# Peptides against a protein of PDB entry 7BDX, part 54

Target 1, 212 residues: chain A of PDB entry 7BDX
Amino acid sequence: EMGAAACTLLWGVSSSEEVVKAILGGDKALKFFSITGQTMESFVKSLDGDVQELDSDESQFVFALAGIVTNVAAIACGREFLVNSSRVLLDTILQLLGDLKPGQCTKLKVLMLMSLYNVSINLKGLKYISESPGFIPLLWWLLSDPDAEVCLHVLRLVQSVVLEPEVFSKSASEFRSSLPLQRILAMSKSRNPRLQTAAQELLEDLRTLEHN

## One batch from the design tools (peptide; aimed at target 1 A148 L152)

Design b2_p19_3_s1 (made by RFdiffusion4, then SolubleMPNN; from b2_p19_3, 8 letters changed)
Fold by OpenDDE base, seed 2:
Structure b2_p19_3_s1 (fold): chain B 212 residues (1-212), chain C 212 residues (1-212), chain A 19 residues (1-19)
Amino acid sequence: as target 1 above (212 residues)
Amino acid sequence: as target 1 above (212 residues)
Amino acid sequence: ELIPKHLDFQAKAELQAAL
């Protein structure tokens, strides 16, 4: 209980750039983000048996951790830190997104995807994520999620790749062959306006790049 | 481990007034400080058997909690919050200071005393603390601690009382009769310059108020 | 231009209402 409460407060205050700088300026940042990855991994591994209620202290704790990572990644120095000094955490997030089944831990998936999206704003971060082994199969897996918010954040991450010619040119063939284009097309017909728009824009971007 | 790390970071960032305002501005502040008191109490109760090493994750967690309370109390709105909405936490801190033996959990005692000192800057806080049942016997107990830093912070808390005529006048007789004046006099001869000065100043203040 | 997303206290409050 208390750990989750403290971590949740830390997540809240991490919305401030100055707080992110304070977190990163300490000698404990490296250890903190290392333990973050381990804790998130431990939580996901514990799910294979007990349907841990999304409302447990443990779930809240992990959500707060993922939220902290997201807020750190929202800041330029935070992205630099994650890409330079906490790559294992990025690898862990990618791995956990792969380990979670469609519909499983939707809120955590969304937070992790938001963190990866924020990291992808940094060109070095985008390269690191998109060049990760199994990245495109992971996108396919995540786009098979029944949750519109998961799919939305996957589409946004894909768009970050597509909008970067240096990254997209290297993987364009694989993206076209391995993306679930029919699923994305189905999303472009969604009643969810955010999902609909994101899918439409991505399809337009992909079509534009196919003709260039 | 992770809880202690997160709480330690929260403690670090709570040195900022803006972070304290953010902590208190949330709907979770009341619950957080309630759980803080319970967690600190649980820790102290667990000590009666195992010499928990001062370096344990649990100890670090409780130190961070006490540090957060101290930093909150360093800010005017934080003092107001503690005195108006978290009196149980103040009572818990007073109780725990009484439950701990001389030389036991010195670091925690210092942090708790620092929090009480900061609260005592608020006149309402000073009144609340000094009017607490057993406050003067508690001061005697704490001044019997072999640690100079504990004694120093006790003397500072006593000085906060002595410097407030409205508070001191009500308890002056009890203070004079129940304070370990000989122990304070011994502290005025300490090789520790901070302790020496604090004891000398307090003795001077007490003498000045005896002649008025 | 890619816009960073912060999780503000409101999103946090919604998540924490479950504790």
Scores: peptide ipSAE 0.022, ipTM 0.787, DockQ to the pose 0.047; fails the geometry check
OpenDDE base, seeds 1, 3, 4, 5: peptide ipSAE 0.017, 0.021, 0.018, 0.021; ipTM 0.774, 0.782, 0.783, 0.771; seeds 1, 3, 4, 5 fail the geometry check

Design b2_p19_3_s2 (made by RFdiffusion4, then SolubleMPNN; from b2_p19_3, 6 letters changed)
Fold by OpenDDE base, seed 1:
Structure b2_p19_3_s2 (fold): chain B 212 residues (1-212), chain C 212 residues (1-212), chain A 19 residues (1-19)
Amino acid sequence: as target 1 above (212 residues)
Amino acid sequence: as target 1 above (212 residues)
Amino acid sequence: ELIPKSLDFDAKAQLAAAL
């Protein structure tokens, strides 16, 4: 309980750039983000047995941790910190996104995808994420999620790769062969306007790159 | 571990007035400070058995909680919040200071005394603390502590009462009869210069008030 | 040094609102 309450407050205040700078300027940041990855991993591993109540103190705690990582990644110095000093946390987030089943821990997936998107604003972060082993298979897995919000944030991450020629050129053949284009096309017909728009934009971006 | 790390970061950033305002401006503040008091009380109650290692994750967690309360009380709006909406936490801090033996949990006592001193900057807070049942006996108990830093922060709290005529006039006879003046006089001869000065100043303030 | 993405990418970071 107290841990979840403290973490929720820390998440709330981490929306401030000054607070992110204060967190990162301390000697405690490395330890905090190391333990964060371990805690998130332990939580996800615990889900394969007992249906943890979605509103449990543990769920709220891990949700707040993912929120903090997202807010840190929203700031330029936070992206630099994560990409330079917390790569294990990025690897953990990628692994957890692979380990979670479609429809499982939707809110956590959304926050993790938001954090990866924010990291992808940095070219070094984008390279690190997109060059990670199994990244394209992971996109295929995540685009199978029945949750429209999960799919939306996956499409935004894919778009982040596609719109960076230095990254996309290295993987263009693999992206063309391994992206679930039929799923993205189905999403472009969604009743969810945000998902529809994101899927349409990505399909247009991909078509533009096929003609080049 | 993760709770202590999160709470330590929250403590660090709570040194900012803007962060304190952000914490208090949310709907989570009341719950957080309610659970804070309960957590601190549970920790102190657990000490009567096992010698908790001073550097345990639990000790660091509770220490960070006391630090957060202190930093909130350092800000004008934080004092207003504590005095208006978290009186149970103030009562808990007063109770815990009474329950802890001399030399026990020195660092926690110092933070709790700092929080009470910060609250005492507000006249409503000073009235609430000084009019609390057993306050003068508590001062006598705390001034028995062998730790110079504990005694220093007790003397500062006593001085906060003595320097406020509206508060001191109500308790002047009880203060004159129940303050351990011989202990304070012994502290005025301490080798610790901060303790020595605080004890000398308090004795001078008390003498000035005896002649009025 | 932070290397930004190309200017053609909407580099708007998203904050996660604390609930």
Scores: peptide ipSAE 0.050, ipTM 0.808, DockQ to the pose 0.036
OpenDDE base, seeds 2, 3, 4, 5: peptide ipSAE 0.047, 0.055, 0.047, 0.045; ipTM 0.808, 0.808, 0.809, 0.807; seeds 2, 3, 4 fail the geometry check

Design b2_p19_3_s3 (made by RFdiffusion4, then SolubleMPNN; from b2_p19_3, 7 letters changed)
Fold by OpenDDE base, seed 5:
Structure b2_p19_3_s3 (fold): chain B 212 residues (1-212), chain C 212 residues (1-212), chain A 19 residues (1-19)
Amino acid sequence: as target 1 above (212 residues)
Amino acid sequence: as target 1 above (212 residues)
Amino acid sequence: ELVPKHLDFDAKAQLAAAL
């Protein structure tokens, strides 16, 4: 309970750039993000047995941790810190996104995908994530999720890869051979206007790359 | 571990007035400070058995909580919030300061005394604390502590009472009858220059009140 | 004027709202 409350407040205040700078400027940042990855991993590993009530203190704590990572990654110095000093956390997030089944831990998936998207704003971050083993299969695995918000954030991450020629050229063969085009086309007809727009934009970007 | 790390970061960033305002402006502040009191109380109650290693995760967590309360009380809006909306937390801090033996949990005592001192900057806060049952005996109990930092913060809190005529007049009879004058005189000869100065200043303030 | 791609990406950063 108290840990979840404290971490939730830390999440709330981490929306400030000054707070992110204060977190990172402290001698405790490395330890905090190391333990964050371990805590998130332990939570996901515990889900195989009990239907953790979505409103559990543990769930709220892990959501707050993922929210903090997202907010840190929203700031340039935070992205640099994560990509240089917390690569294990990024690897953990990628692993956990693979370990979770479709429809499982939707809110956590969204937060983790948001954090990866924010990291992808940095070319060094995008390179690191996209060079992760199984990254392209992971994107398509996540795009099989029934949740529209999960799919939206996957499409945004796919777009960040597609719009970076240096990164896309390295994965272009695998990307083209495995692209779930029918799934993306179905999303372009979604009743969710955000998902619809993201799928349409990605389809336009892909068409532009085929003609070049 | 993770809770202590998160709460320690929250403590660090709570040194900013903007962060204090963000904490208090959220819908979670009341719940957070309520659970803070309960958590601190549970920790102090657990000390009767095991020599909690001072470096335990639990100790660090409680220190961070007390640090957050202190930093909130350092800001005018934070003092107002505590005095209006978190009186139970103030009552808990007063109780815990009474429950702890001399030399026990020195760091926690210092943080709690700092928070009460900060609250005493507000006349409404000083009134509330000083009207607490057993407040004057509690000050003298705490002044029996062998630790110079504990004694320093007690003397500062005593000074805040003595320098406020409206508050001091209500307790003046009890204060004069129970004043550990010999202990304060001994502190005025301390090798600790901060403790020495605080004791000398309080003795001067007391002499001024006897001649008026 | 080619707005550096990095500035447009910073504008796309998303904050996770604490619920």
Scores: peptide ipSAE 0.044, ipTM 0.805, DockQ to the pose 0.035
OpenDDE base, seeds 1, 2, 3, 4: peptide ipSAE 0.046, 0.043, 0.017, 0.013; ipTM 0.807, 0.807, 0.784, 0.794; seeds 1, 2, 3, 4 fail the geometry check

Design b2_p19_3_s4 (made by RFdiffusion4, then SolubleMPNN; from b2_p19_3, 8 letters changed; failed a check: too like the target's own chain)
Amino acid sequence: DLIPKSLDFDGQAELAAAL

Design b2_p19_4 (made by RFdiffusion4)
Pose (drawn by RFdiffusion4):
Structure b2_p19_4 (pose): chain A 212 residues (1-212), chain B 210 residues (1-210), chain P 19 residues (1-19)
Amino acid sequence: as target 1 above (212 residues)
Amino acid sequence: EMGAAACTLLWGVSSSEEVVKAILGGDKALKFFSITGQTMESFVKSLDGDVQELDSDESQFVFALAGIVTNVAAIACGREFLVNSSRVLLDTILQLLGDLKPGQCTKLKVLMLMSLYNVSINLKGLKYISESPGFIPLLWWLLSDPDAEVCLHVLRLVQSVVLEPEVFSKSASEFRSSLPLQRILAMSKSRNPRLQTAAQELLEDLRTLE
Amino acid sequence: AAAEEIEDIMNFRRDRAEL
């Protein structure tokens, strides 16, 4: 209970750039981010499906961990530190997104997809994520999730890699062969404006790159 | 005059999340949200055989109080703090909406309805408001107000209550059937565009979940 | 900004309620 309370407080204060710089400056953050991925992996493996039932100081603990990773990656030196020091944590995040079934732990998936988008803002972070093993199959599969907020963060991540045609050119062929053009087109007609324009903007960029 | 000027200044700066977080600790020593409800209750009681005066020092004081409550509930930890600590203030807001006759204190009713909408974004806040005494009769009473801005914010709150699970097993199925569907339909053909669209949106949501 | 975040939550609630 005490462990989760401290992680929740750290999640609250990690929204500040001054606090994020202080976390990376203290010679204990490397251990914190290594054991964070182990705790997130342990939490996901412990779930035999079901849902989560807002596990008392268990789910709040991992949510605080993913929330901290997201708030750190939201700061320039935070996403720089993560791609240099905590590349294993990025591997764990990409692995746990594929390991989590659609509709299972939706809040955890959005926090994790938000952190991948933030790390992709860093040039090396974009290279590391896009060059990870089944990255393209993972993207199109996370789009098969019924939750609209998960689809929105997948489209935002896809738009981020698509916005760097150099990195996008390495993962050619499968971007044209396997992309769920029909699902992205359905998302460009959603009554939810943020999801609708995210898919509309991604479709504009996808059609423009195939011709230009 | 001085009290209202300081409250208006606080309403201006309360649009910042950093300021809202700083306000939530001050409620301990000086019961800011406890005495806010008393001041709002005292103001409405003082309008015995009369309606609003406006441009007054007393009118802008309570407007600033309701505006601050709204700006606090607009921040995630603000609406979380209100539903945990300031449930009495939420009671007072819900009570004063029913106590205020139609056409009386229109600006105050809109600001109060905006704060309830914001608190309803929090899961416990939604339960607390929808399970409050006389809540459905209050929605009907507020929709009988001639002012379009008040009707718009009632429909926005009703839309917030209609969306999300709320157990969904006839707990929310009866809430939808008990609404003034005729008045919502009349407001869907309204000449005020903002009101017409809110009633239209709410009607779509009522039909979607039927 | 906070108002936009609230509107987004409402949109997400609508999308979930349709499920």

Design b2_p19_4_s1 (made by RFdiffusion4, then SolubleMPNN; from b2_p19_4, 12 letters changed)
Fold by OpenDDE base, seed 5:
Structure b2_p19_4_s1 (fold): chain B 212 residues (1-212), chain C 212 residues (1-212), chain A 19 residues (1-19)
Amino acid sequence: as target 1 above (212 residues)
Amino acid sequence: as target 1 above (212 residues)
Amino acid sequence: SAEEENRYELELRRERSRL
């Protein structure tokens, strides 16, 4: 309980850029992010099938941790810190996204995907994530999720890759050969307006790349 | 480990007034401070005699909690919040200061005394603390500590009471009858310059009150 | 710098954690 409450407050205040800078300016940041990955991994490993106690203190704690990572990655210096000093955490997030089944831990998936998207705003971060083993298959695995918010944040991450020629060129063959085009087309017709827009934009970006 | 790391970061960033305002502006503050008192109490109750693992994660966690309370109380709105909405926490801090033996949990005592001193900057806070049952005996109990930092912060809290006529008048008889004058005189001759100064100032304040 | 590594077109679309 106390840990979850403290971490929830830290999550809330980490929405400030000045707080992120203060977190990173201390000698505790490296340790914190190292343990964060381990804690998230331990939580995911403790999940019995698809049963999740969403209202548990443990769940709330892990959500707060993922939220802190997201807020740190929302700031330029935070992205640079993660890419340079916390790569193991990024590897852990990628791994956990692969370990979770469709429909499992939806809120955690969303937060992790948001953190990866924020990291992908940094070119080094995008390079690092996109060069991860199994990255392209992982995107399609995540896009199979029934949750519209999960799918939305996957599509945004895919778009982040597609919009960077230097990165996209390295994976273009695999990307084109494995692209779940029918799934993306189905999303472009979704009743969810955010998902619909993201899928439409990505389809437009892909068409532009096929014609160039 | 993770809880201690998170709470340590929250402690660090709570040195900012803006962060304290952000903590208090949320709907989580009441819950956090409620659990804080319980956690500190549980820690103190778990202590076997004078043996404390100062480097334990549990110790570090509780130090961070006490540090957060101190930093919140350092700000005007934080003092007002504690006095209006977290009185049970103040009661707990007073209780724990009484439960701890001389030389026991020195760092925690210092942090708790600093928090009470900060609360005492608020007139409502000073009134609330000074009207606590056994408050005057508690000050003398704490002043028996061999640690100069503990004694320093006790003397500062005593001074905070003495300098407020409206508050001091209520306890003046008990205060005068029980004052450990020889102990304060010994501190005024200390080799510790901070303790020496605080004891000298308090002796001057007391002399002024005897002549008025 | 950390700012020099930013993809500014996507920076406008940055996500913050939900409170």
Scores: peptide ipSAE 0.057, ipTM 0.820, DockQ to the pose 0.057
OpenDDE base, seeds 1, 2, 3, 4: peptide ipSAE 0.053, 0.037, 0.053, 0.035; ipTM 0.821, 0.815, 0.823, 0.814; seeds 2, 4 fail the geometry check

Design b2_p19_4_s2 (made by RFdiffusion4, then SolubleMPNN; from b2_p19_4, 11 letters changed)
Fold by OpenDDE base, seed 2:
Structure b2_p19_4_s2 (fold): chain B 212 residues (1-212), chain C 212 residues (1-212), chain A 19 residues (1-19)
Amino acid sequence: as target 1 above (212 residues)
Amino acid sequence: as target 1 above (212 residues)
Amino acid sequence: MAEERNEEELEFRRERSRL
């Protein structure tokens, strides 16, 4: 209980840029983010055996951790830190996104995808994530999720790749060959306006790239 | 491990007034400080049976919690919050200070005494603490500690009481009858300059009150 | 400093997690 409460408060205050800078300016940051990855991994592994209550202290704890990572990645210096010094955490997030089934841990997936998107604002971060083994198959796996919010954040991450010529060019063949076009087209007709817009924008960006 | 790491980071960032305001502005503050008291109490109770390693994750966690309370109490709105909405935590701190033996958990005692001193800057806080059952005997118990830093913070808390006429007048008879004058006089000759100064100042303040 | 991609457009798309 106490750990989850403390972590939740830390998550809340990490919405401030100055707090993120303070976290990263200390000598505790590396260890903290290392343990964060381990904790998230342990949680996801525990889901295979026990029905974790969605509102458990453990779930709250892991959600707060994922939220902190997202907020750190929202700041330029935070992105630089994650990309330079916490690549193992990024690898863990990618792994966990692959290990979770469609419809499983939706909230956690959303937070993890948000963190990856934020990291992808950094060119080094985008390169690192997109060059990760199985990255493109992972995106399509995640885009198969029945949850609109998960799909939204996947589309945003895909767009982040597509809009970077240096990164997209390296994987363009694999990307084009595996693109779930019918799925994205279906999303462009979603009743969810955010999902609809994201799918439309991505389709427009893809069309622009086909004609250039 | 993870909880202690998160709590330690929260402690570090709580040195900022804006962070304290953010913590208190959320709906999680009450629950957090309630659980904080429980956690600190559980730790102190566990010391009776097991030799807690001073550098354990549990110790780190509790020290961070006490540090957070101190930092909250350093801010006017934080004092008001603690006095109005977290009196049980103040009661717990007073209890724990009584339950700890001389020389036991010195660092924790210092942090708790610092938090109480900070709360005592608020007149309502000073009234609440000083009117607590066994408060004066507790001060003398704590002043018997062999640690100079513990004694320093006790002297400061005593001074906070002495310098408030409304509070001191209510307990002046008990205070004067139980005052460990020889102990304070010995501290005024300490090689520790901070302890020496604090003891001298308190003796001067007491002399001023005897002549008025 | 790591080159931020299209800072203006991507910063606009930056998301913070909310409790």
Scores: peptide ipSAE 0.088, ipTM 0.839, DockQ to the pose 0.037
OpenDDE base, seeds 1, 3, 4, 5: peptide ipSAE 0.032, 0.042, 0.028, 0.075; ipTM 0.824, 0.813, 0.799, 0.838; seeds 1, 3, 5 fail the geometry check

Design b2_p19_4_s3 (made by RFdiffusion4, then SolubleMPNN; from b2_p19_4, 11 letters changed)
Fold by OpenDDE base, seed 4:
Structure b2_p19_4_s3 (fold): chain B 212 residues (1-212), chain C 212 residues (1-212), chain A 19 residues (1-19)
Amino acid sequence: as target 1 above (212 residues)
Amino acid sequence: as target 1 above (212 residues)
Amino acid sequence: MAEEENRRELEFRRERSRL
């Protein structure tokens, strides 16, 4: 209870750039993000056995942690921190996104995808996550999720890769061979306007790259 | 571990007035401070039985909570919040300060005294805490602490009461009858310059009130 | 809530063009 309450408050205030700078300017940031990764991993590993109530204090705690990571990654210095000093956390997020089944832990999955998207705004961050083993298969695994918000954030992350020629050129062959085009085309016809737009934009970006 | 890390970060960033406003502007502040009181109380009650390592994660967590309360009370709107919406927390802090023996949990005691001092800057806060049952005996109990920082913050809180004629007039008889004058005089000769100054100032304030 | 969690979404193209 108390940990979840404190972490939830920290998540809320981390929406401020100045708070992110304050978090990162202290000597405790490294420890915090190290333990964050471990805590998130422990939570996801516990899901296979116990009917973890998704509304549990533990779930709320982990959601708040993922929210903090997302808010840190929303700031340029926060991205630089994560990419330079907390790579293990990024690796953990990628791993956990792979370990979660479609429709499982949707809220956490969305937060983790948002964090990776924010990290991908940084060229170093984009390079790092895109060079992670199994990254492209992971994107397609995640895009199989029945949740529209999960799919939206996957498409945004895919777009972030596609829009960076240096990164996309390295994976272009694998991308072209594995692209779930029919799935993305279906999303471009979604009733969810955000998902529809993201899928349309990605299809346009992909078409532009095929003509070059 | 993770709870202590998160709470410690929240404590650090709560040094900002804007962060305090953000904490209080949310719907979660009431719940947070309610659980804070309970958590602090549970910790202090556990000290009589288990050799709680003062450097434990639990201790660090409670210290961070007390630090957050102190930082909230440092801001005008934070004092107003505590006095209007979290009186039970103030009652808990007063109770815990009474339950802790001289020399016991010095760091926590200092943080709690700092919070009460900060609350005492607000006239409503000062009235509330000074009207608490056993408040004056509690001040003298706390002033018996061997720790100079504890004694310093007690003297500052006593000064806050003494400097408010409306509050002091209600307790003046009890104050005069129970005042540990020899103890305060000894503190005015302390080698600790902060303690020395605080004791001297209080003695001057008390002398001024005797002549009126 | 979700939009506040991803504040640089609107600046994405601007930040990348500066790198």
Scores: peptide ipSAE 0.030, ipTM 0.809, DockQ to the pose 0.048
OpenDDE base, seeds 1, 2, 3, 5: peptide ipSAE 0.068, 0.067, 0.070, 0.069; ipTM 0.827, 0.824, 0.826, 0.824; seeds 1, 2, 3, 5 fail the geometry check

Design b2_p19_4_s4 (made by RFdiffusion4, then SolubleMPNN; from b2_p19_4, 10 letters changed)
Fold by OpenDDE base, seed 3:
Structure b2_p19_4_s4 (fold): chain B 212 residues (1-212), chain C 212 residues (1-212), chain A 19 residues (1-19)
Amino acid sequence: as target 1 above (212 residues)
Amino acid sequence: as target 1 above (212 residues)
Amino acid sequence: SAAERNEEELGFRRERSRL
């Protein structure tokens, strides 16, 4: 209980840039983010089937960790830290996103996808995650999720890749050959306005790249 | 491990006034400080004899909690919160300071005494802690500690009481009758300059009150 | 840093997670 409460408070205050700077300016940041990946991985490995104790202290703790990573990645110095000093955590997030089934741990997937999106604002971060083995198949696996928020954040991450010519050109052939176009088109007709907009924007970006 | 790491980070960032305000502005503060007292009490109860696993995750966690309370109490709104909404935590700190033996958990005692001193800057806080049953005997019990830092913070807390006429007048008879004058005089000759100064200042304050 | 992408040009919106 106390660990989850402390981590939840840390998550809440990590919404401040100054708090993120304070976390990163300390000698404990490296250790914290090292253990974060391990803890998140342990939690996902403990998930047998579809049984999600969503309200458990353990779940709340992992959500808070993922939230902290997201908020750290929301800031330039935080992205630099993650990309330079916590690549193992990024690898873990990519792995966990692949290990989770469609509909499983939706809130956690959203937070992890938000963190990867934030990391992708850093060009080194974008390069690192996009060059991860199986990254493109992972995007399409995640886009099969029934949850609109998961799909939204996948589309945003895809857009972040597509909008960077140096990164997109390296994977363009694989991307085009595996693109779930009908799924994205269906999302552009979603009743969820955020998902609808993100899908439409991505379709426009993709069409622009086909003409260049 | 992860709980101690998270709580240690929260302790570090709680040195900022803005972080304290953010902690207190959230709906989780009441729950956090409720569990804090329980966690600290559980730790002290688990201490069998003089065996202090000072480097344990549990010890580090409790030190971080006490550090957070100290840093919250360092700020006016934090003192107001503790005095108005977390009196049970203050009661717990007073209890734990009585339950710990001389030389036992020195670092924890220092942090708890620092928090009580900070609370004492608030007149309601000073009244509340000084009106606690056995408060004066507790001060003298704590002043028997062999550690100079423990004794320093006891003297500072005593000074905070002595400098408030409304509070001191209520306990003046008990205070004078039980005052370990020879112990305080010995501290005024300490090789520790901070302890020496605090003891000398308190002796001066006490002499001033004897003439009024 | 030199590694930061042009968020304004690309329309990136930093995500903050809330409790």
Scores: peptide ipSAE 0.204, ipTM 0.846, DockQ to the pose 0.054
OpenDDE base, seeds 1, 2, 4, 5: peptide ipSAE 0.200, 0.202, 0.202, 0.202; ipTM 0.845, 0.845, 0.846, 0.845

